# Peptides against a protein of PDB entry 8YR4: the designs that were tried, part 65

Target 1, 309 residues: chain A of PDB entry 8YR4
Amino acid sequence: PRGSPALQLVVLICLGLMGLERALNVLVPIFYRNIVNLLTEKAPWNSLAWTVTSYVFLKFLQGGGTGSTGFVSNLRTFLWIRVQQFTSRRVELLIFSHLHELSLRWHLGRRTGEVLRIADRGTSSVTGLLSYLVFNVIPTLADIIIGIIYFSMFFNAWFGLIVFLCMSLYLTLTIVVTEWRTKFRRAMNTQENATRARAVDSLLNFETVKYYNAESYEVERYREAIIKYQGLEWKSSASLVLLNQTQNLVIGLGLLAGSLLCAYFVTEQKLQVGDYVLFGTYIIQLYMPLNWFGTYYRMIQTNFIDMEN

## One batch from the design tools (peptide; aimed at target 1 N291)

Design b2_p25_6_s3 (made by RFdiffusion4, then SolubleMPNN; from b2_p25_6, 19 letters changed)
Fold by OpenDDE base, seed 5:
Structure b2_p25_6_s3 (fold): chain B 309 residues (1-309), chain A 25 residues (1-25)
Amino acid sequence: as target 1 above (309 residues)
Amino acid sequence: MSELLEKLLKEIQEKWEELLKSLNS
């Protein structure tokens, strides 16, 4: 934000909190590993109690991962409200000033309510996209990179490779299936608008419909429009289930391969029982923000399709 | 990953520029 030193400081604090969230995502599994190892070694109660208390405190700060109710994430989100409002207002004013620079002929040829609706959708989409990129996409990519580095350094290069292949395949399939799904969503939205338009036209022509006793005919035409819409909605929803199932399969295969490899290294006494628990916990923590990525990417695609109409 | 973020940013920018052009035309 150029021109507001207070908002620049808030952005810097938010970036610092994002860095703290990344550190917590690594520390929480490590402390959980240490608890399992201390339990396995039958360590003294004082050491165990301190490690458990520290873990619970770190888990309170972290929450459930990216997009959870964690203290650090909530504090970041709260501070960001002012930056988002400033950015939104600046985009709205830029669109509004640009609309005033347009020719009188352009304003006379368009419905003012449609222009305002396009401007509001445009502002909401851009502000939502920027917030999503900064707080979900970039942090998730950072967590994946940190995870690959961590597993490659502290376990074995094979664990880093499994995480790399799993996350790369997950991201690629998420994009490809989402791009394929946008066709069904566009077709659904066009049919929804056509179904709504028919209902509005029938209600606006109510006197004509009554004059011809055509109510049953209009109801049947509306039913046919709904059935066509539901057929497209089903394709859109089925494609979403296919996406979620494909994502779950990729994570399940990655978790299986890495868990079998980790169990083998524990039997060979190269890793501890706590390291097996760390691996499983960390992979699940990487999966949670990626599932949010699929949801927000869909929300973004929605907002863009809704702007094209 | 960088290319995909760049492609997403570029699609956002292109759609924003198309929206601005559709507002300009």
Scores: peptide ipSAE 0.006, ipTM 0.344, DockQ to the pose 0.014
OpenDDE base, seeds 1, 2, 3, 4: peptide ipSAE 0.000, 0.000, 0.000, 0.000; ipTM 0.334, 0.338, 0.323, 0.337

Design b2_p25_6_s4 (made by RFdiffusion4, then SolubleMPNN; from b2_p25_6, 20 letters changed)
Fold by OpenDDE base, seed 2:
Structure b2_p25_6_s4 (fold): chain B 309 residues (1-309), chain A 25 residues (1-25)
Amino acid sequence: as target 1 above (309 residues)
Amino acid sequence: MKEILEQLLKEIEEKWQKVLEELNK
């Protein structure tokens, strides 16, 4: 924002808070590991109580494992409201100015309320997308890289490789299966619009339908349109279940491979029991933002298909 | 990963340009 030094400072503070969230994502599993090790070693109560209190405080700052409910994330989101409002207003004013530059002939050929609705949906979609990319996608990619580095340095290169392969396969399959399912969603939306248009046409021509006693014919024609819609809806929904199951299988296989390798190294006394717990905790922390990524990528594809119509 | 993000951003920009082109028609 070139016009307000206050908003530039808020952006810098938000970037600093994002860096703090990345540090918390590493520190929370480390403190949890340390609790498990101290419990295993039967350490003195004072050391255990201090480590537990520190863990709970770090967990309050991070949030309940989703990151989105943490104090740092909430503070960042609160500060970002002013930046989002400034950006939204700027985009809205640019669209409104551009609409006024268009010819009278263009305005007479279109419903002004539909144009405004498309502009508002476009503005909200772009602003929401940019905010999601900055606050969810980029941080998740950073957490994956930090995770690969951490496991490669403190465990073994094999753990870094398992995390890399698991997360790369998860992201690739999420994109490929989401693109593959987009055709079923487009077909469903097209058939939904056609079914609604048929119902509206039949109801607007109600007098003509009554005059010809064609009510049973129009009801059966509407039933056929619904059955055709439901067949496409089923394909869209089934493709979503397939996506979720594919994601679950990839994470499950990565968790299995890494957990077996951790357990083996604990039996060889190369790792502690706390390191096994750290691995499981950290993989689950990486999975949560990635599951949200798959949901939002679907929402993006939805909004674009709904704007093409 | 960076390439996938750049591709996603590019697809978003291309779809937004199409919406702007349809608004200009």
Scores: peptide ipSAE 0.000, ipTM 0.325, DockQ to the pose 0.015
OpenDDE base, seeds 1, 3, 4, 5: peptide ipSAE 0.012, 0.000, 0.000, 0.000; ipTM 0.343, 0.310, 0.317, 0.313; seeds 1, 4 fail the geometry check

Design b2_p25_7 (made by RFdiffusion4)
Pose (drawn by RFdiffusion4):
Structure b2_p25_7 (pose): chain A 309 residues (1-309), chain P 25 residues (1-25)
Amino acid sequence: as target 1 above (309 residues)
Amino acid sequence: ELEEQIEENEEELEELEELAESTSS
């Protein structure tokens, strides 16, 4: 924010809160391991009670689910509401002030609905791009790297390879399948618009009664158009199911390999009982934000082209 | 025939929606 000083402080607080969320993401499974290790060795009730309370408090600060739930990141959403309002206002006012100074030929040439749709979509695009990228993409690519480092240095060597291969395959397959699916989605949207246009045309022209008893003909053409649309929709949604299945299979294979190796190492007295639940919890924690990357890829591309317009 | 084809397509789309919900986390 160029103008106001009160908002730069809020931006810095938001970035600090994002860092704190990354630290909590690392910290909470460690406390879960400590609790399980203390529980297996018959520890007194005082230290167990205090450690349990601390773990619960950390789970409360971190998102109880999907990271969009914790007290942190919600304080962030609140402050970002205050900040993103300023950018939205500024961009809208700049567009509106520029549109009122262009010459007459320009306004006589283009329609109003198209020009206004481009401006609205542009402002929403800038806002969304800032939000999506800064607060949902980079933090997750940072979480993957931090996890790789933690497992490769403080846990063992092989688990770094396991996490690296699993996440690399997940990202590659997600991007590859997403481009194909986008082609299918566009093909389906065009027909949906054509069906709506045919229905609007048939409703507006109540001449069907005059030039024939052609109610049946208008109903049949509508049904044919609906069938064509439904075929394209089925293709698109089946592609979405395939994407979900391949993502789930990749994560499942990574979990299976990591769990088996951790169990074997625990039986050989190399790792403690808590390391099993540490691995499991951390793998699930990594998986949860990764569930929404095909959508992020699609929205970033679309918003980039819209901002360019 | 066209009504039957629409009903069959709607049933297949409902099955795909259920599969999409079950495969999603």

Design b2_p25_7_s1 (made by RFdiffusion4, then SolubleMPNN; from b2_p25_7, 14 letters changed)
Fold by OpenDDE base, seed 2:
Structure b2_p25_7_s1 (fold): chain B 309 residues (1-309), chain A 25 residues (1-25)
Amino acid sequence: as target 1 above (309 residues)
Amino acid sequence: ELDKKIEELNKQLAELEEQLKALSR
């Protein structure tokens, strides 16, 4: 925001907090590894208690692995409210100014409530897109890259390769299945609108329907429209289950391959027991934000299509 | 195309608001 140095500082603080969240995503698994290794070595209570206390504090800052409930994420969200309000107000004023520049004929042909709802939807789409890009998509991609680098440097090149292949396959399948699913969702939404329009038309013309004793005919026509809608809704819902299950299978295969390899290296005394726990914890932590990636990707595509038209 | 979709969505909304007003009466 060029007009307020205070808001620019808040943006910089939010970017710094996002960097801290990425650091916490690496540190939390490392401290958990260290606890398991100290327990295995039967280390003195003072060292163990300090490491556990540090882990719990880092986990409080991070939250439930997605960061959404963590102190750092909550602080970032709180500070971002003012930036979002400034951006929203700027977009709303630009849309409102543009609406006033439109011809009198355009305004006379439209209802005022309709025009205001266009402005609200446009503002919500732009601000929503920005929020999803900055707070969900970019951080998730950064966490994947950091994870690949970490496993390649501190474990073995084979672990980095497993994580790379697993995450690349996961992202590719998420995109492909989401694009395939979008066809079913569009068909469902079109049929929902058609079913609602029929119900509305029948209810607005209730006097005419009653005059012709056509109530049973309109009920049957509405029933057929509902059955057709439910058939499309089922396809949309089933396609979501298929997406989630495909994602779960990819993560499960990556976890299996990496866990077996890690267990083998632990038996050869090349890795410690804590390194096995770190691998499992880190993969699960990467999976948590990725589970929603298909939803974010679709929202981004919808908002871009809705901005280009 | 967006303007047409916006017009169509707004027409549907105006119809829905008119129905909500008719049902609230």
Scores: peptide ipSAE 0.000, ipTM 0.270, DockQ to the pose 0.021
OpenDDE base, seeds 1, 3, 4, 5: peptide ipSAE 0.000, 0.000, 0.000, 0.008; ipTM 0.360, 0.305, 0.254, 0.377; seeds 1, 5 fail the geometry check

Design b2_p25_7_s2 (made by RFdiffusion4, then SolubleMPNN; from b2_p25_7, 13 letters changed)
Fold by OpenDDE base, seed 5:
Structure b2_p25_7_s2 (fold): chain B 309 residues (1-309), chain A 25 residues (1-25)
Amino acid sequence: as target 1 above (309 residues)
Amino acid sequence: SLEKEIEELEKKLKELEEELKKLSR
């Protein structure tokens, strides 16, 4: 971004965070191997607990294995919002200025069929994503129930309780934060519509704008409207990062509690090393599809609101 | 990541639906 050294620094930080994600992808398997070796060797509890805690912390930074939901990825996404907004605003203003110069040709050359084709592709993509979410969320809820039953029967009641509390808290916080985010999304959409209406009205009245040589004034008004929109967009996008981070924190705490408890029972020879691997793998498997639950809930809520209007 | 892609797709879809509503007026 030319002209903002602060945004250039943010880009460099984001690139550094991407490098850190790659380092975490190597370190997390190494620490996991070390835990398995320490459990096999019956190492002292202090060394084991430190290695488990370090692993869970690294896993919290990495997220569900793809890095898409980890703290580092969330921080990168959060910092990137301002860079994206700066770039978007610059492109939108350049397009708007160019459309004022070419307005007559643009209005006469409107490819209505191309806009329709893009809309149909958008609608088809959203419908496909909705179907994908339904087919992943329902099985995941079943897998949670099966997991609670399995851990309660074959491990200890404490493991079933940890999974139950973790998943219940995850789902509850996901719903509450998603409902809170919906307010910001509605405000953003309303301001987007108003900003776009002003742009269209200015472009439709381009003859009057040219007659008064007011092109620079209309561009500045559009810039102010975009800045106001981007203030609301930032709140919406930041609230998404907050949701993802809250989800990551809840899963991280569940993984910490369960992994420490499992490691303790392995040291007491009540569980095997394989049981530790099973617990960690199962929690990670539950985490990956559950990340979509917030989006699914929001999409259902949006479809219900759009059906009531 | 995919939530953001869905939000961006929903945003693009709403943008397109509103362009279509404005083109249909």
Scores: peptide ipSAE 0.015, ipTM 0.476, DockQ to the pose 0.021
OpenDDE base, seeds 1, 2, 3, 4: peptide ipSAE 0.000, 0.008, 0.006, 0.015; ipTM 0.329, 0.406, 0.362, 0.463; seeds 1, 3 fail the geometry check

Design b2_p25_7_s3 (made by RFdiffusion4, then SolubleMPNN; from b2_p25_7, 13 letters changed)
Fold by OpenDDE base, seed 1:
Structure b2_p25_7_s3 (fold): chain B 309 residues (1-309), chain A 25 residues (1-25)
Amino acid sequence: as target 1 above (309 residues)
Amino acid sequence: SLDEKIAELEKKLEELKKELEKLSS
């Protein structure tokens, strides 16, 4: 971004965080291997517990297998909001200014049928993704129940309780935080519609705007409306980062408690090293679809808000 | 991520709803 040293610094920090994500992708498997080796060698509990805690901390920073929900990714996404808003505002103002200059050609060149076809393709793609998410919710809930039963029967009942509490807390917080976010999204959409209505009115009255040489005035009014919109968009986007980070914390705490307990039982020779690997893999597998549940619930709420406005 | 693609598609759909309402009005 030219002209803002603060935004340039934010871009550099975001690039540094992207480098850290790559380092975490290498370190997490290394620490996981080290845990398996320490369990195999029957290492002292203190060394094992420290290595497990360090692994879970690194996994918290990395997030899920895609890295999209990790602390580092969330921090990067949060910092990037201001850079995105600056870029979006600049593009929107350039498009708006250019549409005032080219108003007659733009109105004559608008192939209504081509825009409709692009809209229908977009709608069909989102509907397909929604259907895919719906069909994954029921299987995900089934996999959680199967997981609780499996860990309760083949492991100690404490493992089943940890999984139950972790998944129940995750789902509850996902719903509660998503309902809280809906208020910010409604306010954002209302301001977006108002900003758009102003832009449409200005473009429909382009002859009058041109006659009074008021193009600069309409661009400044549009800029102010975009700044107001971006204030609401920031709250919406920041609330999403908060949701993702809260989810990451809940899974991280469940993984920590269960991994420490599993490691302890392996040291007591009640479980095998393979059981530790199984537990960690299974919890990560349950986490991946649960992240989709949060996205799905948000998409449903979006569609309801878009029908109310 | 699929979530990023969904968010990008939602954004494109909102942009396209925006173009459609500009065509219907």
Scores: peptide ipSAE 0.014, ipTM 0.422, DockQ to the pose 0.020
OpenDDE base, seeds 2, 3, 4, 5: peptide ipSAE 0.007, 0.000, 0.000, 0.000; ipTM 0.362, 0.274, 0.265, 0.322; seed 2 fails the geometry check

Design b2_p25_7_s4 (made by RFdiffusion4, then SolubleMPNN; from b2_p25_7, 15 letters changed)
Fold by OpenDDE base, seed 5:
Structure b2_p25_7_s4 (fold): chain B 309 residues (1-309), chain A 25 residues (1-25)
Amino acid sequence: as target 1 above (309 residues)
Amino acid sequence: SLDEKIEELKKKLEELKKKLAELSK
């Protein structure tokens, strides 16, 4: 972003946050190993509880590994929205300006069939992604149910209750926040279509635009339409970050409660060190595919809305 | 993540539609 010092600062902050994510990726496994060692050595509860709490805090910052929606990642994504919008707008205006300059060649060379084919490939890619989401969400729901049953039967009933409350709250908040987000997405899509229609109409009437030397005026109108679109896009993207952060918080609280309780039962010799490792691994495994549930639910809602029309 | 990848795929699809609008020149 060569023209805005504010956006350059945001880029530097985002790069700093990426560095912090890398540090967390090293620290989190170290703290996890330290917990396992402290449990094995039967260390004092105060030292163990401090290390577990520190681990969970670091996990909240990091999230669940590759594709994780940790606090640092969410903050980076939130800050990056404006940088992305600036870059997108600049590219859109350059392409639009260049399409007006080459409008005669574009009109004569109009490979409508190739445009349609790429639109269809895009649609096919979205459909393939939807199928992938279905194949991840259904197993995840099954794993949640199996997990609740397993922890209720083979662990203390308190573990099953923690997982049940955590996952129920996670799913409920995911649905509620996704339904709330759908309003912003509809408004964004409507404005996107209107902006595209305006661009197409301006390009179809390029002879008239050229005759009146109105190219600069059409570019400015398109810029205003993009700014309006980007205002709606920001709400959509910011609401996604809010969803991801809410999900991360719920999982973090569940992980904290369950990890402390598991560590306590290991110190009381009611559970083994392996049971602590199992609980932590299982919760992280549940968290990874659950990140996609909000996307899946939104896509289902979009398809239902498109079927009502 | 996947919304970001869908938005990134939508953005790549828009960039591809834009590059295609550029290549359809």
Scores: peptide ipSAE 0.007, ipTM 0.422, DockQ to the pose 0.020
OpenDDE base, seeds 1, 2, 3, 4: peptide ipSAE 0.005, 0.000, 0.000, 0.006; ipTM 0.321, 0.243, 0.281, 0.356; seed 1 fails the geometry check

Design b2_p25_8 (made by RFdiffusion4)
Pose (drawn by RFdiffusion4):
Structure b2_p25_8 (pose): chain A 309 residues (1-309), chain P 25 residues (1-25)
Amino acid sequence: as target 1 above (309 residues)
Amino acid sequence: STFWLVVAAVVVVVSFVFTLYNVSS
């Protein structure tokens, strides 16, 4: 925010809260491992009670689910509401002030609905791109790297390889399948618009009664168009199911390999009982934000082209 | 220790399966 000082402070607080969320993401599974290790060794009730209370408090600060739930990141959403309102207003006003100074030939040439759609989509694009990227993409790529470092240094050497290969395969397969699916989605959207146009045309022209008893003909053409649309929709949704399945298979293979290696190491007195639940919880925690990356890829590309327009 | 490892394995498996169920819904 160029103008107001009160908003730069809010931006800095939001970035600090993002850092704190990364620290909590690292911290909570460690406390869960400490609780389990204390529980297995018959610890007195005092230290166990205090540690349990602390763990619960940390789970409360971190998202109880999917990270979009915690007290942190919600304070962030509140402050970002206040900040993103300023950018939205400024961009809309700049577009509106520029559209009123162009010459007449320009206005006589282009329609109004198209020009206004471009502007609205542009403002929504800039807002969404800021939000998606800064608050949902980079934090996850930071979480993956932090996890790789933690497992490779403080846990063992092989688990770094396990996490690295799993996440690399996940990202690669997600991008590869997503481009194909986008082609299918565009093919389906074009036909959907054509079907809507046919239905609107048949409704507007109540001449079907005049030039024939052609109600049946208008109904049949509509059915054919619906069937074509449904075929394209089935293809697109089946592609979506395939993407979900391949992502799930990749995560499952990573979890299986990590769990087996951790159990074997625990039986050999190399690792403690809590390390098993640490690995499991952390793998699930990494998986949860990764569930929405094909959508982010699609929205970032679309919003980039829209902003360019 | 073996007993607690088994319990921990069950908890991890159940939790993962429950997460997959919610993700698939």

Design b2_p25_8_s1 (made by RFdiffusion4, then SolubleMPNN; from b2_p25_8, 20 letters changed)
Fold by OpenDDE base, seed 1:
Structure b2_p25_8_s1 (fold): chain B 309 residues (1-309), chain A 25 residues (1-25)
Amino acid sequence: as target 1 above (309 residues)
Amino acid sequence: MEEALQKALEEVQQRWQELLEKLNS
């Protein structure tokens, strides 16, 4: 973005955050190894608890197995919204300006409706994916229930309770925050449709716009419509980052509580070092289905809203 | 799935750009 030093700084910060994500991908396994070593050496509880807390903090910064839901990734995504909006608006205005520079014969020879219909076919392919995803919600809930039963039977009732509370809180917050964000998505879609309608009306009235030399006026009206849209898009995208961060916090707290409890039972010789490794691996595996559930629920809600408008 | 939606959005944007390039050629 050559025209805004503030946006250039945001790009540099985003590149720095991408570098930090790569560092976390190396540090998290190292801290995990250190926990295994301290457990094997029967190290003092205070040293173990500090290393576990530091590991979970680094894991919170990194996020889940894909890294896409980590604090650093969410912060990068949040900062990137302004850069994306600047770039999108610049491209849209260049395309719209160029369409008004084209010849009348080009506009009359091309069905403006066919160009619009190709955009609409892209959205219809997403609806077919969503019906497939609804069939994965039931298996995902089954995997969560199996996980709760497994931890309750093979570790202790306390582990089953921690997993149950974390999963229930995660699902509840996912639903509540998704319903809360629905209003921002509806408002965004309404403004998107209004912005699209204005662009179509301006292009259909191309002869009148040329007759009055009103191309600059129509470009400015389109710019104002895009700015209004981007204000709603920012609220929608920021609410998504908030959802992802809330989910990451719940999983991070569950991982912290369960990892500390598991480490304590290993120090009491009630569990083996292998059980700690198993717990950590299995919790990370349960996080993946949960993240998919949150994504499915968001997508289903989005399509219902996109069909209501 | 955000990657598949982002890939589908990137494919829609790429098809839109290819359509705009075919519109500009």
Scores: peptide ipSAE 0.000, ipTM 0.321, DockQ to the pose 0.014
OpenDDE base, seeds 2, 3, 4, 5: peptide ipSAE 0.000, 0.000, 0.000, 0.000; ipTM 0.213, 0.277, 0.334, 0.258; seeds 2, 4 fail the geometry check

Design b2_p25_8_s2 (made by RFdiffusion4, then SolubleMPNN; from b2_p25_8, 20 letters changed)
Fold by OpenDDE base, seed 4:
Structure b2_p25_8_s2 (fold): chain B 309 residues (1-309), chain A 25 residues (1-25)
Amino acid sequence: as target 1 above (309 residues)
Amino acid sequence: MEEELKKALKEVEERWKELLEKLNS
């Protein structure tokens, strides 16, 4: 934001907090590993208590419990509200200025309320998409890269390769299957609009339908339109289940391969029991942001389809 | 078009509610 040094400082603090979230994503599994190793070695209570207290504090900062966001993420989200409001207002003012530069013939041919609603949807979509790219996509890619580096350096190159292959396959399949699903969603939306238009036309012409005793015919035509819509809705919904199941399968295979390899290295005394727990914990942490990626990519596609229409 | 359809659908739904209220009285 060029106009406020205070908002620039808030952006820098938010970027610093994002860096801290990445550090926490590495540290939390490491401290959990250390607890398991200290318990296995029957270490002194003072060392164990310090490590557990440190882990709980780091876990509070990170979050990642069922339904709880971390303190750092909440603080970032809170600070970002002012930056989002500034960005939204700037986009709204740019759109509003551009609308005033348009010809009188353009304004007379369009309902002002519809244009404002398109502008508001456009502004919310752009601001939401930018916030998503900056705060979810880029950080998730960074966490994957950090994870590959960490496992390659501190475990074995095979663990880094498993993480790389699983994440690359997951991302590729998510994109390809989501693009393939877009055709079913577009067809569903088109048929929904056609079904609504037919219902409105039949109801606006109610007197004509009654005059010809055509109520049963209009009901049957509406039923056929509903059945056609439901057939497309089923394809859209089934394709979503297929996406989720494909993602779950890639995750499950990656977790299986890495867990078996980790267990093997523990039996060979090349890794400790805590390293098995670290691998499982870290992999699950990488998958949580990726599950959000599929939801937001759908939101992005929805917003793009809604801007094309 | 979709907002005019939604408005027309809402007006029809309101008229249908009024007609159902008149049929039940």
Scores: peptide ipSAE 0.007, ipTM 0.378, DockQ to the pose 0.009
OpenDDE base, seeds 1, 2, 3, 5: peptide ipSAE 0.000, 0.005, 0.005, 0.005; ipTM 0.302, 0.326, 0.244, 0.319; seed 1 fails the geometry check

Design b2_p25_8_s3 (made by RFdiffusion4, then SolubleMPNN; from b2_p25_8, 21 letters changed)
Fold by OpenDDE base, seed 2:
Structure b2_p25_8_s3 (fold): chain B 309 residues (1-309), chain A 25 residues (1-25)
Amino acid sequence: as target 1 above (309 residues)
Amino acid sequence: MSEALEKALEEVKKRWEELLKELNE
C-alpha cells in the first residue's frame, strides 16, 4: 500500500507472522515427538509436564485443527483487515471513477438488469452451498457424540468428562458468540447495500452527473459510504477473529487438561504410551469436525442475515 | 477453517463481484 507507512508496517508484521506459522508447523511435531520419547524413557513428571505444557502452548499458537484458527493466524487475519479494507476501497474508488470517465454511449448500452441477474445467480450458488452444509451438520454432531462415547468407554471416565465439557463449551461458545456477532454482520450488510445503492444510483444518473461535471463529487460521496461500510466490516471481521480465538482457547485448554491427565496416567503405569498418542490424535480428529461445524454454523447464520436484507 | 470458509465465501463473493465488474467491462 503506497501512501501509508503504518499499513506497510502492518504488512511486514503479517509476513513475519506467516513465517512464524511455518515455524510452528515444524516445532509442534517436534515437541510431540519429545513427549513420546520422555514417556517411553519414564522421565520425571516435571520434565514431562513442562514439555506437554510447551507443546500445548505451541499448538495454541498454531491452532488446534487445520492451523487456520491458531492465535498467530487470528492475529495475522486481524491485522490484515485494515490492509484489505484500504486495498478494497482504493480499487472500488478507481473503478467507480473510471466508470464515470466512460462515454454516455457505454452507459446507455448496458442493461442494469443483466448485472443484477448475475449477482442473483451468485447469491443463489452460495445458498445452494449452505443447503449442502446444513446436511453436514447432523453427521458432524454424530461424530462428536461417537467420540465422546468412545472416550467414555475406552478411557477413564475423567477423559470422557473432559472431552464432553470441552465439546459442549466449544459448541455453546460458538453459538453464543455467533449470535452476538450477528448484529455487526446485519449492520455491515445494511450499509453494504446502501453503499451499492448509492453507486448504482450515481451510475444510472450518469447523464446528470456528466451534465453538472459532478464526477469528483460522486466519487467523494462513494468514498464516504465505503469508509462507513469499512467501519462496520471491521467490527464484523474483528468479531469473527474473536470467535476463532475463543474456539482455539477452548481447544487449547481441553488439549492441555487431557494431555496432562493422560501423561500422568502413563507415568502411573495405568495407561501405555500408545494411549497417549491415541488420545492426542483422536482429540485433534474430534476438533476437526467441530471446527467445520463452527464454520458451517457461522456460514448459515451469515447467509440467513444476508437473505434478511 | 471458518475464517477460511468465510474468507473463501467472501472471496467467492468478491470474485463474483469482480466477475460482475468484468461482465460490466
Scores: peptide ipSAE 0.016, ipTM 0.454, DockQ to the pose 0.016
OpenDDE base, seeds 1, 3, 4, 5: peptide ipSAE 0.000, 0.007, 0.008, 0.008; ipTM 0.302, 0.413, 0.393, 0.407; seeds 4, 5 fail the geometry check

